Peptides against a protein of PDB entry 4N7V. Designs and how they scored, part 43

Target 1, 222 residues: chain A of PDB entry 4N7V
Amino acid sequence: TLRSITSPLVAHRLKPIRQKTKKAVVSILDSEEVCVELVKEYASQEYVKEVLQISSDGNTITIYYPNGGRGFPLADRPPSPTDNISRYSFDNLPEKYWRKYQYASRFVQLVRSKSPKITYFTRYAKCILMENSPGADFEVWFYDGVKIHKTEDFIQVIEKTGKSYTLKSESEVNSLKEEIKMYMDHANEGHRICLALESIISEEERKTRSAPFFPIIIGRKP

## One batch from the design tools (peptide; made by RFdiffusion4, then SolubleMPNN)

Design b2_p13_6_s3 (from b2_p13_6 with P1M E10P D11E)
Fold by OpenDDE base, seed 2:
Structure b2_p13_6_s3 (fold): chain B 222 residues (1-222), chain A 13 residues (1-13)
Amino acid sequence: as target 1 above (222 residues)
Amino acid sequence: MEEEDLPEVPELP
């Protein structure tokens, strides 16, 4: 099943973006829908031959073929659907479209990993919890130049000297120099606070059913 | 402090 390969993409709260490659253009629209445009080149002109338009919650996929499959000239936005429109739920998406959906999902996941959900200023650093899930990326930018980037898979450290390294196990973290451990301790505390705030705010958001509370900024640079 | 640029997504096969 598609679900065994990927979960429905979630594009809520993401800013509009358009990224072009040779074979495809992927976009997040103002509506927070995601579009994959499949591009073909004929006589030095690029044409959109197929479009997958995915809802912001990833559960509805609309597929259409511009100009009856003849294609529409590539522009600064996806072409409007006109004819030969098919609509699918996530669980009913034909297998022939799974790779394209997965492409959209990977793009959205990447954007989410770079989209601030919570920004928290401490005395020593700017901490940022990102939108991706599960295991949201967490970045700490210390005002003295040290950077720590935590993901579900690793921790990357950039020291004041510019020296960078990646930690992939608890043993490696425990083997850090004492000076670096201080930065790590601060990063971990900031991370804990951001996760706690995320939980509390999300619960209040659920109760009020109001507009999204995120992204938020806590504190300010000293 | 500038945010990191979004990396490119791999092309479809």
Scores: peptide ipSAE 0.041, ipTM 0.698, DockQ to the pose 0.078
Fold by OpenDDE base, seed 5:
Structure b2_p13_6_s3 (fold): chain B 222 residues (1-222), chain A 13 residues (1-13)
Amino acid sequence: as target 1 above (222 residues)
Amino acid sequence: MEEEDLPEVPELP
């Protein structure tokens, strides 16, 4: 099943963006819907031959073929659906479209990993918890120039000297110089606080059932 | 809401 490969994408709270590659254009619209445009070149002109339009919650997929499959000239936005439209739920999406859906999902996850959910200013750093899940990215920008970037898979450290390295195991973290461990300890504390706040705010948001509370900024730069 | 610079996404195969 598609669900065994990926979960429904979640584009809520994401800003509009359009990313072009040679074969495809992927967009997040103002409506927070996600569009994948499949592009082909003919006579030095790019045409959109197929469009997957995915709802913000990832559960509805609308597929259409512009201009009866002849294609529509590539523009600054997806072409409007006209004819030959199919609508599917996530669990009923034909297998031939799974790869394209997965592409959209990966793009959304990338955008989410760069979209601040909580910004928290400490005495020493700007901490940012991102929107991606599970295991949201967490970045710490220390005011003295040190940077720590935590993902589910690794921790990247950039020292004041510009020296950069990646840690992928607890052993590597434990082998850090004492001075770097101090930064790591601060980053971990900021991370804990952001996760705690996320939980509390999300619960209140659920109860209120109104406009989203995120993104949120806590504190200010000293 | 501010967004950081995004890296290039891989091409669809």
Scores: peptide ipSAE 0.045, ipTM 0.697, DockQ to the pose 0.083; fails the geometry check
Fold by OpenDDE base, seed 3:
Structure b2_p13_6_s3 (fold): chain B 222 residues (1-222), chain A 13 residues (1-13)
Amino acid sequence: as target 1 above (222 residues)
Amino acid sequence: MEEEDLPEVPELP
């Protein structure tokens, strides 16, 4: 099943973006829908031969072939759907489209990992909890130039000197210099606070059933 | 501080 290789993508609260590659263009639209345009070159012109338009919650996939499959010239936005449109649910998507869906999902996940959900200014740093899941990325930008980036898989540290290294185990974290441990402690505290706030705000958002509360900014830059 | 640009996603095969 498609679910065995990916979950439905979630593009809510993401800003519009368009990324062109050689064979495809992927976009997040103003509507928070995701479009994958499959591109073919013919006579030195790029044409969109196929479009997957995925709903913001990832559950609905609309597929169309511009100009009856002849293609539409590549532009700054996806071509408009024609009358020859197929609509699928996530669970009913034909296998031939799974790779393309997975591509869209990976793109969205990448964008989410760079999209602030909570920005928290402390006395010493700008802390940012990102939108990706599970295990949202957490970045701490200290005002003195130190940076800590936490992901589900690793912790990256950039010191004042510009020296950068990656930690992949608790043992490596415990072996840090005392000076760096102080930054790590502050980062961890900021992370805890952001996670707590995320939980509280998400619960209130659920109760109110109103417009999204995120992204939010807590505090202000000194 | 400014965030770095979004990395390029691998191309479809």
Scores: peptide ipSAE 0.036, ipTM 0.679, DockQ to the pose 0.078
Fold by OpenDDE base, seed 4:
Structure b2_p13_6_s3 (fold): chain B 222 residues (1-222), chain A 13 residues (1-13)
Amino acid sequence: as target 1 above (222 residues)
Amino acid sequence: MEEEDLPEVPELP
């Protein structure tokens, strides 16, 4: 099943974006829907041959073929659906569209990893918890120039000198210079706080059933 | 405000 490969994408709270590649254009719309436009080139003109429009919660996929499958000239936005529209739920999506859905999902996940959910200013750093899940990216921008970027898979450190390295194990983290460990300790504390706040705010958001509370900014830059 | 860089979309499978 598709669900065994990926979860429904979640595009809530993401800003509109349009990114073109050779074979596709992927967009997050103002409606927070996600569109994948499959592009073909004919006589030096690009045409949209197929569009997957995915709901913000990833559960509904609308597929259409512009101009009866002949294609529509690529523009600055997805072509509007006209006729011969197919609508699927996530669990009923035909297998032939799974890879395209996965592409959309990966794009959304990438955007989410760059989208602030919680910004927390400490005395020493700007901490940012991103929207991606599980294992949201966490960035710490120290005011002195040090940067720490935590992902589910690694920790990247950029020192004041501009020296950059990646840590992929706890052993490597434990082998850090004492000076860097201090930055890491602060980053970890900021991370803990952001996760705690996320939990509390999310619970209140669930209870109130109102407009999203995120993104949120805590504190101010000194 | 830090300007967010445009993320690179993964290669279409």
Scores: peptide ipSAE 0.041, ipTM 0.684, DockQ to the pose 0.098

Design b2_p13_6_s4 (from b2_p13_6, 4 letters changed)
Fold by OpenDDE base, seed 4:
Structure b2_p13_6_s4 (fold): chain B 222 residues (1-222), chain A 13 residues (1-13)
Amino acid sequence: as target 1 above (222 residues)
Amino acid sequence: MEEEELPEVPPLP
């Protein structure tokens, strides 16, 4: 099943973006829907031959073929759906579209990993919890120039000198210089606080069913 | 079909 290889993408709260590659254009719209435009080149002109329009919650996929499948000239936005529109739920999406959905999902995940959900200013750093989940990226920008980027898979450290390295295990973290451990300790505390706040705020959002509270900024740069 | 090229996304402000 599609669900066995990916979860429904979640594009809520993401800013509009449009990025072109050779074979596709992927967009997050103002509506927070995600569009994958499949591009073909004919006579030095690019045409959109197929569009997957995915709802912000990832559960509905609308597929259409512009101009009866002949293609529509690539523009600055997806072509409007006109004829031969198919609509699927996530669990009923034909297998032939799974790869394209996965592409959209990976793009959204990448965008989410770069989208601030919580910005928290401490005495020493700007901490940012990103939108991706589970295991949201967490960045700490120390005011003295040190940077720490935590992901589900690794921790990247950029020292004051600009020296950069990646830690992939707890043993490597434990082997850090003492001065770097101090930065890590602060980063971990900021991370804990952001996760706690995320939990509390998310619960309030659930209860109120109002407009999203995120993204939020807590504190200010000293 | 060939694998789609995943675009890079710059950090949001």
Scores: peptide ipSAE 0.032, ipTM 0.688, DockQ to the pose 0.259
Fold by OpenDDE base, seed 2:
Structure b2_p13_6_s4 (fold): chain B 222 residues (1-222), chain A 13 residues (1-13)
Amino acid sequence: as target 1 above (222 residues)
Amino acid sequence: MEEEELPEVPPLP
């Protein structure tokens, strides 16, 4: 099943973006829908031959073939759906479209990993919890130049000197120099606070059914 | 099926 390969993409709160490759254009629209345009070149002109339009919650996929399958010239936005429109739920998406959906999903996840959800200013650093899940990326930018980037898979450290290294186990973290451990301790505390705030704010969103509270900024740079 | 290359995401403002 598609679900065994990927979860429905989540594009909520993401800013509009359009990225072009040789064979495809992927977009997050103002509506927070995600579009994959399949591009072919003919006579030095690029044409959109197929479009997957995915809802912001990833659960609905609309597929259409512009201009009766003849294609429309590539523009600054996806062509409007007019011909050969099919609508699918995530669980009913034909297998022939799974790769294209996965492409959209990976793009959205990448965007999410770079999209601030919570920005927290401490006395020593700017901390940022990102939108991706599970295991959201967490970045700490110390005002003295040290940087720490935490992902689900690793921790990257950039020291004041510009020396950089990656930690992939607790053993490696425990082997850090005492000076670096101080930065790591601060980063971990900031991370804990951001996760706690995320939980509390998300619960309040659920209760109030209001507009999204995220992204949020806590504190100011000293 | 032609493989689509995943584009890089530019820095967000």
Scores: peptide ipSAE 0.033, ipTM 0.697, DockQ to the pose 0.281; fails the geometry check
Fold by OpenDDE base, seed 5:
Structure b2_p13_6_s4 (fold): chain B 222 residues (1-222), chain A 13 residues (1-13)
Amino acid sequence: as target 1 above (222 residues)
Amino acid sequence: MEEEELPEVPPLP
């Protein structure tokens, strides 16, 4: 099943963006829907031959073929649906579209990993918890120039000198110089606080059913 | 199916 290889994408709270590759254009719209445009070149002109439009919650996929499958000239936005429109739920999406859905999902996850959910200013650093899940990216920008970037898979450290390295195990973290451990300890504390706040705020958001509370900024730069 | 390339996304403000 599609669910065995990916979860429904979640594009809530993401800003509009349009990114072109050689064979596709992927967009997050103002509506927070996600569009994948499949592009073909013909006579030095690019045409959109197929469009997957995915709802913000990832559960509804609308597929259409512009201009009866002849294609529509590539523009600065997806072509409007006209004819040959099919609508699917996530669990009923034909297998032939799974790869394209997965592409959209990966793109959304990438965008989410670069989208601040919580910005928290400490005495020593700007901490940022991102929107991606599970295991949201967490960045710490120390005011003295040190940077720590935590992902589910690794921790990247950039020292004051510009020296950069990646840690992938607890053993490597434990082998750090004492001076770097101090930065790591601060980063971990900031991370804990952001996760705690995320939980509390998300619960309140669920109760109120109002406009989104995120993204939020806590504190200010000293 | 055509292979799609995943573009790099710059950090959002």
Scores: peptide ipSAE 0.033, ipTM 0.695, DockQ to the pose 0.249
Fold by OpenDDE base, seed 3:
Structure b2_p13_6_s4 (fold): chain B 222 residues (1-222), chain A 13 residues (1-13)
Amino acid sequence: as target 1 above (222 residues)
Amino acid sequence: MEEEELPEVPPLP
C-alpha cells in the first residue's frame, strides 16, 4: 500500500513556494495545496503533461492531463484543470502515481523542516522549532555566532570559529568540550520549552477550533 | 540572522 511507504503529506501553514527541476515542478500554492507538474520537452519548449494536485492534508489527489495529454506550456503556475480530471483518496491512489506522491511528500517534509513553528528568543539565542514531524528540527542561533541544529538523526554544531561537526550518538555529545556543553545545555532547555509551548498552544487551538495559532514568536530580539 | 535557502529536493526519476 502507499501508506506502507509514506504518510499523507501535511502542507498546512506552509508558505507558497515553487521549485523547478528538469523533469518536474513542485509547488505549494496559496491554498496550501501541493502540485506536481510533470514536464516534457518538445521542440525546445517545456510542456506540462501531467499534474498531481494534492490537498493540504494529503488525503485527496486530483490528477489531470492538460490539453487532453498534449501538454500545456510551462508557466509560473500550474495549468488550470481541464474537463478530464480524476480524483482519488490517498488509500485509493493507483500505484503508478505513488512515486510522484512520494516526491511531493519529501518536498513538503523538507519545506516543513525549514518552516518555523515556534520562534523563542532567549537572553543568549534565537531558538526555532520547525514544522516537520515526527521529531521536528530544532535550531538555536546564539547571538555570538554559535549554531546548534538538532534533527531526529543528528546534532550539528557550528562553533564561533566556523568549525562544524555532527554528533550522532549520546556518547559523542558527552565528549564535547565544556564550553560547547554550555551551549548544548541552553539549546536543550530552549528545546524543552518550545515543545512544552507547542503542546499547550496546540491543545488550546484544538479547544477553540479557531484559525491556526502557529507560527508563533515568543519574546523579542535583544 | 538569515536562514539559508531551502535546498533542492532531488528530481523525480
Scores: peptide ipSAE 0.036, ipTM 0.704, DockQ to the pose 0.078

Design b2_p13_7_s1 (from b2_p13_7, 4 letters changed)
Fold by OpenDDE base, seed 2:
Formats: C-alpha cells, structure tokens, sequence
Structure b2_p13_7_s1 (fold): chain B 222 residues (1-222), chain A 13 residues (1-13)
C-alpha cells in the first residue's frame, strides 16, 4: 500500500515555494496545497504534461492532464485544471502515481525540516524546533558561534574554530570534551523545553479549534 | 541568521 511507503504529506503552515528540476516542478501554493508538475521538453520549450495537486493534509489527490494531454507551456505557476480530471483519496491512489506522490512528500518533509515551529531565545543561544515529524529537527545557534543540529538520525556540531563533526551514537556523545558537553547540555535543555511547549500549545490548539498557534517565538536575543 | 537553501528534490522516475 501507499501508506506502507509514506504517510500523507502535511503542508500546513508552510510558506509558498516553487522548486524546478529537469523533469518536474514542485510547488507549495498560498492555499498550502502541493502541486507536482511533470515537465517534458519539445523544441526548446518546456510543457507541463501532468499535474498532481495534493491537499494540504495530503488526503486528497487531484490529477489532471493540461490541454487534453497535449501539455501546457511551463509558467510561473501550475496550470489550472480544465479537463481530464481525476480525484482520489490517499488510500485509493493508483499505484502508477505513488512515486510522484512520494516525491511531493519528500519535498514537503524537507521544507518542514527547515521551517521553524518554535523559536526559543535563551541567554546563550537561539533554539529552533522545526515542523518535520516524527523527530523534528532541532537547531541551536549559540551567540558565541557554536552550532548544534539535532535530527532523528544524528547530531552535528560546529565549534567556534569551524571544526565540524557528526555524532551517531550515545557513546560518541559521551566521549565529547567537557567544554562541548556544556553546549550539548544547554542544547538538550532547550530541546526539552521546546518539546514541552509544543505539547502544551498543541493541546490548547485542539481545545479551542482556533487558527494555528504556530509558529511561535519565545523570548528575545539578549 | 539566513535561511539555508533547500536542496533540489529528485523525481524517483
């Protein structure tokens, strides 16, 4: 099933973006819908032959073929659907479209990993919890130049000298120099606080059913 | 702090 390969993409709260490659253009629209335009080149002109338009919650996929499949010249935005429109739910998406959906999903996850959900200023650092899930990326930018980037898979450290390294196990973390451990401890505390705030705010958001509370900023740079 | 550029996605086709 598609669900065994990927979860429905989530584009809520993401800013509009348009990214072009040779074969495709992927866009997050103002509506927070995601569009994948499949591009073909004919006589030095690029044409959109197929479009997947995915809802912001990833659960509805609208597929259309511009100009009856003849294609529409590539522009600065996806072409409007006019004919040959099919609509699918996530669980009923034909297998022939799974790779294209997965492409959209990967792009959205990438954008989410770089989209601040919570920004928290401490006395020593700017901490940022990102939108991706599960295991949101967490970045700490210390005012003295040290940088720590935590992902679900690794921790990257950039020291004041510019020396950088990646930690992939608890053993490696435990083997850090004492000076670096101090930065790591601060980063971990900031991370804990951000996760706690995320949980509390999300619960209040659920109760009130109001507009999204995120992104948020806590504190200011000293 | 500037936002870092997004890598180009690759279509798996």
Amino acid sequence: as target 1 above (222 residues)
Amino acid sequence: MEEEDLPEPVLPE
Scores: peptide ipSAE 0.078, ipTM 0.733, DockQ to the pose 0.074
Fold by OpenDDE base, seed 5:
Structure b2_p13_7_s1 (fold): chain B 222 residues (1-222), chain A 13 residues (1-13)
Amino acid sequence: as target 1 above (222 residues)
Amino acid sequence: MEEEDLPEPVLPE
């Protein structure tokens, strides 16, 4: 099943963006819907031959073929659906479209990993918890120039000297210089606080059922 | 349709 490969994408709270690659353009719209445009070149002009429009919650996929499959000239936004439209739920999406859906999902996850959900200013650093899940990215920008970037898979450290390295195991973390461990300890504390705040705020948001509370900023730069 | 090349996504510069 598609669900065994990926979960429904979640584009809520993401800002509009449009990214072109070879043979495809992916967009997050103002509506927070996600569009994948499949592009083909003909006579030095690029045409959109197929569009997957995915709802913000990832559960509804609308597929259409612009201009009866002849294609529509590539523009600054996806072409509007006209004819030959199919609508699917996530669990009923034909397998031939799974790769394209996964592409959209990967793009959304990338955008989410760069989208601040909580910004928290401490005495020593600007901490940022991102939107991606599970295991949201967490960045710490120390005011003295040190940077720590935590992901589900690794921790990247950039020291004041510009020295950069990646840690992928507990052993590597434990082998850090004492001075770097101090930064790591602070980063971990900031991370804990952001996760706690996320939980509390999310619960209140659920109860309120109004406009989203995120993104949020806690404190200010000293 | 023809098989498309969908590489790893990137963000705009």
Scores: peptide ipSAE 0.154, ipTM 0.804, DockQ to the pose 0.672
Fold by OpenDDE base, seed 4:
Structure b2_p13_7_s1 (fold): chain B 222 residues (1-222), chain A 13 residues (1-13)
Amino acid sequence: as target 1 above (222 residues)
Amino acid sequence: MEEEDLPEPVLPE
């Protein structure tokens, strides 16, 4: 099943973006829907031959073929659906569309990893918890120039000198210079706080059933 | 439309 490969994408709270590649254009719309435009080139003109329009919660996929499948010239936005529209739920999406859905999902996840959910200013750093999940990216920008970027897979450190390295195991983290460990300790504390706040705010958001509380900014840069 | 492999997504700079 598709669900065994990926979860429904979540584009809530993401800002509009349009990214063109050779074979596809992926967009997050103002409506927070996600569109994948499949592009073909004919006589030096690009045409949209197929569009997957995915709801913001990833659960509904609308598929249409512009101009009766002949294609519509690529423009600055997805072509509007006209006729011969198919609508699927996530669990009923035909397998032939799974790879295209996965492409959209990966793009959304990438955007989410760069989209602030919680910004937390400490005495020493600007901490940012991103929207991606599980294992949201966490960035710490120390005011002295040190940067720590935590992902589910690694920790990247950029020192004041500009020296950059990646840590992929706890052993490597434990082998850091003492001065860097101090930065890491602060980063970890900021991370803990952001995760705690995320939990609390999310619970209140659920209870309130109002407009999204995120993104949120805690504190101010000194 | 013919199924094609799509590249890994990227973000604009």
Scores: peptide ipSAE 0.157, ipTM 0.808, DockQ to the pose 0.728
Fold by OpenDDE base, seed 3:
Structure b2_p13_7_s1 (fold): chain B 222 residues (1-222), chain A 13 residues (1-13)
Amino acid sequence: as target 1 above (222 residues)
Amino acid sequence: MEEEDLPEPVLPE
């Protein structure tokens, strides 16, 4: 099943973006829908031959073939759907479209990992909890130039000198210099606070059933 | 501080 290789993508709260590659253009629209345009070159002109338009919650996929499959010239936005459209639910998406959906999902997840959900200014750093899941990325930008980037898989440290290294185990974290451990401790505290705030705010958001509360900014830049 | 541009995704097709 498609669900065995990916979950429905979640594009809520993401800013519009359009990314062109050699064979495809992926877009997050103002509506927070995601479009994958499959591109073919013909006579030195790029044409959109196929479009997957995915709902913001990833559960609905609309597929159409511009100009009856002849293609539509690539533009700065996806071509409008024609009357020949197919609509699928996530669980009913034909297998031939799975790789394209997965591509969209990976792109969205990448964007989410760079999209602030909570920005928290401490006395020493700008802390940012990102939108991706599970295990949202967490970045700490210390005002003195040190950076710590936590992901589900690793922790990257950039020191004042510009020296950069990646930690992939607790043993490596424990072997850090004492001065770096101080930064790590602060980063971890900021992370804990952001996670706590995320939980509290999400619960209130659920109760109010109103417009999204995120992204939020806590504190001020010194 | 600004984030770097997103890396170009690779279409598996």
Scores: peptide ipSAE 0.073, ipTM 0.731, DockQ to the pose 0.074

Design b2_p13_7_s2 (from b2_p13_7, 5 letters changed)
Fold by OpenDDE base, seed 3:
Structure b2_p13_7_s2 (fold): chain B 222 residues (1-222), chain A 13 residues (1-13)
Amino acid sequence: as target 1 above (222 residues)
Amino acid sequence: MEEEELPPPVLPE
């Protein structure tokens, strides 16, 4: 099943973006829908032959073939759907489209990992919890130049000297020099606070059923 | 956001 390969993508709260590659263009629209345009070159002109338009919650996929499959000239936005549109749910998407959906999902996940959900200013650092899940990325930018980037898979440290290294186990974290441990402790505290705030704010958001509260900024830059 | 190019999907034709 498609679900065994990827979960439905989630593009809520993401800013519009358009990224062109050699064979495809992927976009997050103002509507927070995601479009994959499949591009073919013909006579030195790029044409969009196929479009997958995915809803912001990833559950609905609309597929169309511009100009009856002849293609539409590549432009600064996806071509408008015309006739002969197919609509699928996530679980009913034909297998031939799974790789294209997965591509969209990977792109969205990448964007989410770079999209601030909570920005928290401490006395010493700017902390940022990102939108990706599970295990949202967490970045700490210390005002003195130290940076810590936590992901689900690793922790990257950039020291004042510019020295950069990656930690992949708790043992490596525990082997850090005392100076770096102080930064790590602060980063971990900021992370804990951001996760707590995320939980509280999300619960209030659920209760009020209002417009999204995120992204949110806590505190101010000193 | 810093754009990172994802490789085009390899689609069977």
Scores: peptide ipSAE 0.044, ipTM 0.702, DockQ to the pose 0.117
Fold by OpenDDE base, seed 1:
Structure b2_p13_7_s2 (fold): chain B 222 residues (1-222), chain A 13 residues (1-13)
Amino acid sequence: as target 1 above (222 residues)
Amino acid sequence: MEEEELPPPVLPE
């Protein structure tokens, strides 16, 4: 099943973006829907031959073939849906579209990993918890130039000197110089706070069922 | 936001 290889994509709170590759253009629209345009080149012109339009919650996929399947010239936005569209639920999506959906999902997840959910200013750093899940990315930009980027898989450190390295195990983290451990401790504390606040705010958001509370900014630039 | 290009999906010929 499609569900066994990917979850429905979640594009809520993401800003519009359009990214072109050789064979596809992926877009997040103002509506937070996600479009995958499949591109073919003919006579030195690029044409959109197929469009997958995915709802913001990933559960509905609308597929259409522009210009009656003849294709429509590639533009700065997806071509408008026509009649004779196919609409599928996530669980009923034909297998022939799974790779395209998976591409959209990976793109959305990438965008989420770069989209601030919580920005937290401390005395020493700007901390940012991102939108991706599970294990949201967490970035710390120290005002003195040190940078720490935490992901589910690794921790990247950039020191004041410009020296950079990646930590992939607890042993490597424990082997850090004492000076760097101080930055790591601060980053970890900021991370803990952001996760705690995310939980609390998300619960309040659920209770009120109002407009999204995120993204939020806590504190201010020094 | 920093953009990264992902490999395009595999398309039928």
Scores: peptide ipSAE 0.040, ipTM 0.690, DockQ to the pose 0.117
Fold by OpenDDE base, seed 5:
Structure b2_p13_7_s2 (fold): chain B 222 residues (1-222), chain A 13 residues (1-13)
Amino acid sequence: as target 1 above (222 residues)
Amino acid sequence: MEEEELPPPVLPE
């Protein structure tokens, strides 16, 4: 099943973006819907031959073929649906579209990993918890120039000198110089606080059912 | 339509 290889994409709270590659254009719209435009070149002109329009919650996929499958000239936005429209739920999406859905999902996850959900200013650093899940990226920008970037898979450290390295195990973290461990300890504390705040705020958001509370900024730069 | 190979997504600038 599609669910066995990916979860429904989540584009909530993401800013609009349009990214072109060689064979596709992926967009997050103002509506927070996600569009994948499949592009073909003909006579030095690019045409959109197929569009997957995915709802913000990832559960509804609308597929259409512009201009009866002849294609529509590539523009600054997806072509509007006209004819030959199919609508699917996530669990009923034909297998032939799974790879394209996965492409959209991966793009959304990348955008989410760079989209601040919580910004927290400490005495020593600007901490940012991102929107991606599970295991949201967490970045710490120390005011003295040190940077720590935590992902689900690794921790990247950039020292004052510009020296950069990646840690992938607890053993590597434990082997750090004491001076770097101090930064790591601060980063971990900031991370804990952001996760705690995320939990509390998300619960309140659920109760109120109002406009989204995120993204938020806690504190200010000293 | 025939399925085509798509390049990996790129990070936003």
Scores: peptide ipSAE 0.039, ipTM 0.729, DockQ to the pose 0.784
Fold by OpenDDE base, seed 2:
Structure b2_p13_7_s2 (fold): chain B 222 residues (1-222), chain A 13 residues (1-13)
Amino acid sequence: as target 1 above (222 residues)
Amino acid sequence: MEEEELPPPVLPE
């Protein structure tokens, strides 16, 4: 099943973006829908031959073939759906479209990993919890130039000297110099606070059913 | 229409 390969993409709160490659254009629209345009070149002109339009929650996929399948010239936005329109739920998406859905999903996850959900200014650093899940990326930008980037898979450290390295195990973290451990301790505390705030704010969103509270900024740079 | 291989997604710099 598609679900065994990927979860429904989540494009909520993401800013509009359009990324062109040789064979495809992927977009997050103002509506927070995600579009994959399949592009072919004929006589030095690019044409959109197929479009997957995915809802912001990833659960509905609308597929259409512009201009009766003849294609429309590539523009600055996806062509409007007019011909050969099919609508699917995530669990009913034909297998022939799974790769294209996965492409959209990977793009959205990448955007999410670079989209601030919580920005927290401490006395020493700017901390940023990102939108991706599970295991959201967490970045710490110390005002003295040290940088720490935490992902689910690794921790990257950039020292004041510009020296950079990646930690992939607890053993490596424990082997850090005492000076670096101080930065790591601060980063971990900031991370804990951001995760706690995320939980509390998300619960309040659920209770109030209001507009999204995220992204949020806590504090200011000293 | 042939199924095309899509490259890994990237973000603009």
Scores: peptide ipSAE 0.038, ipTM 0.721, DockQ to the pose 0.735

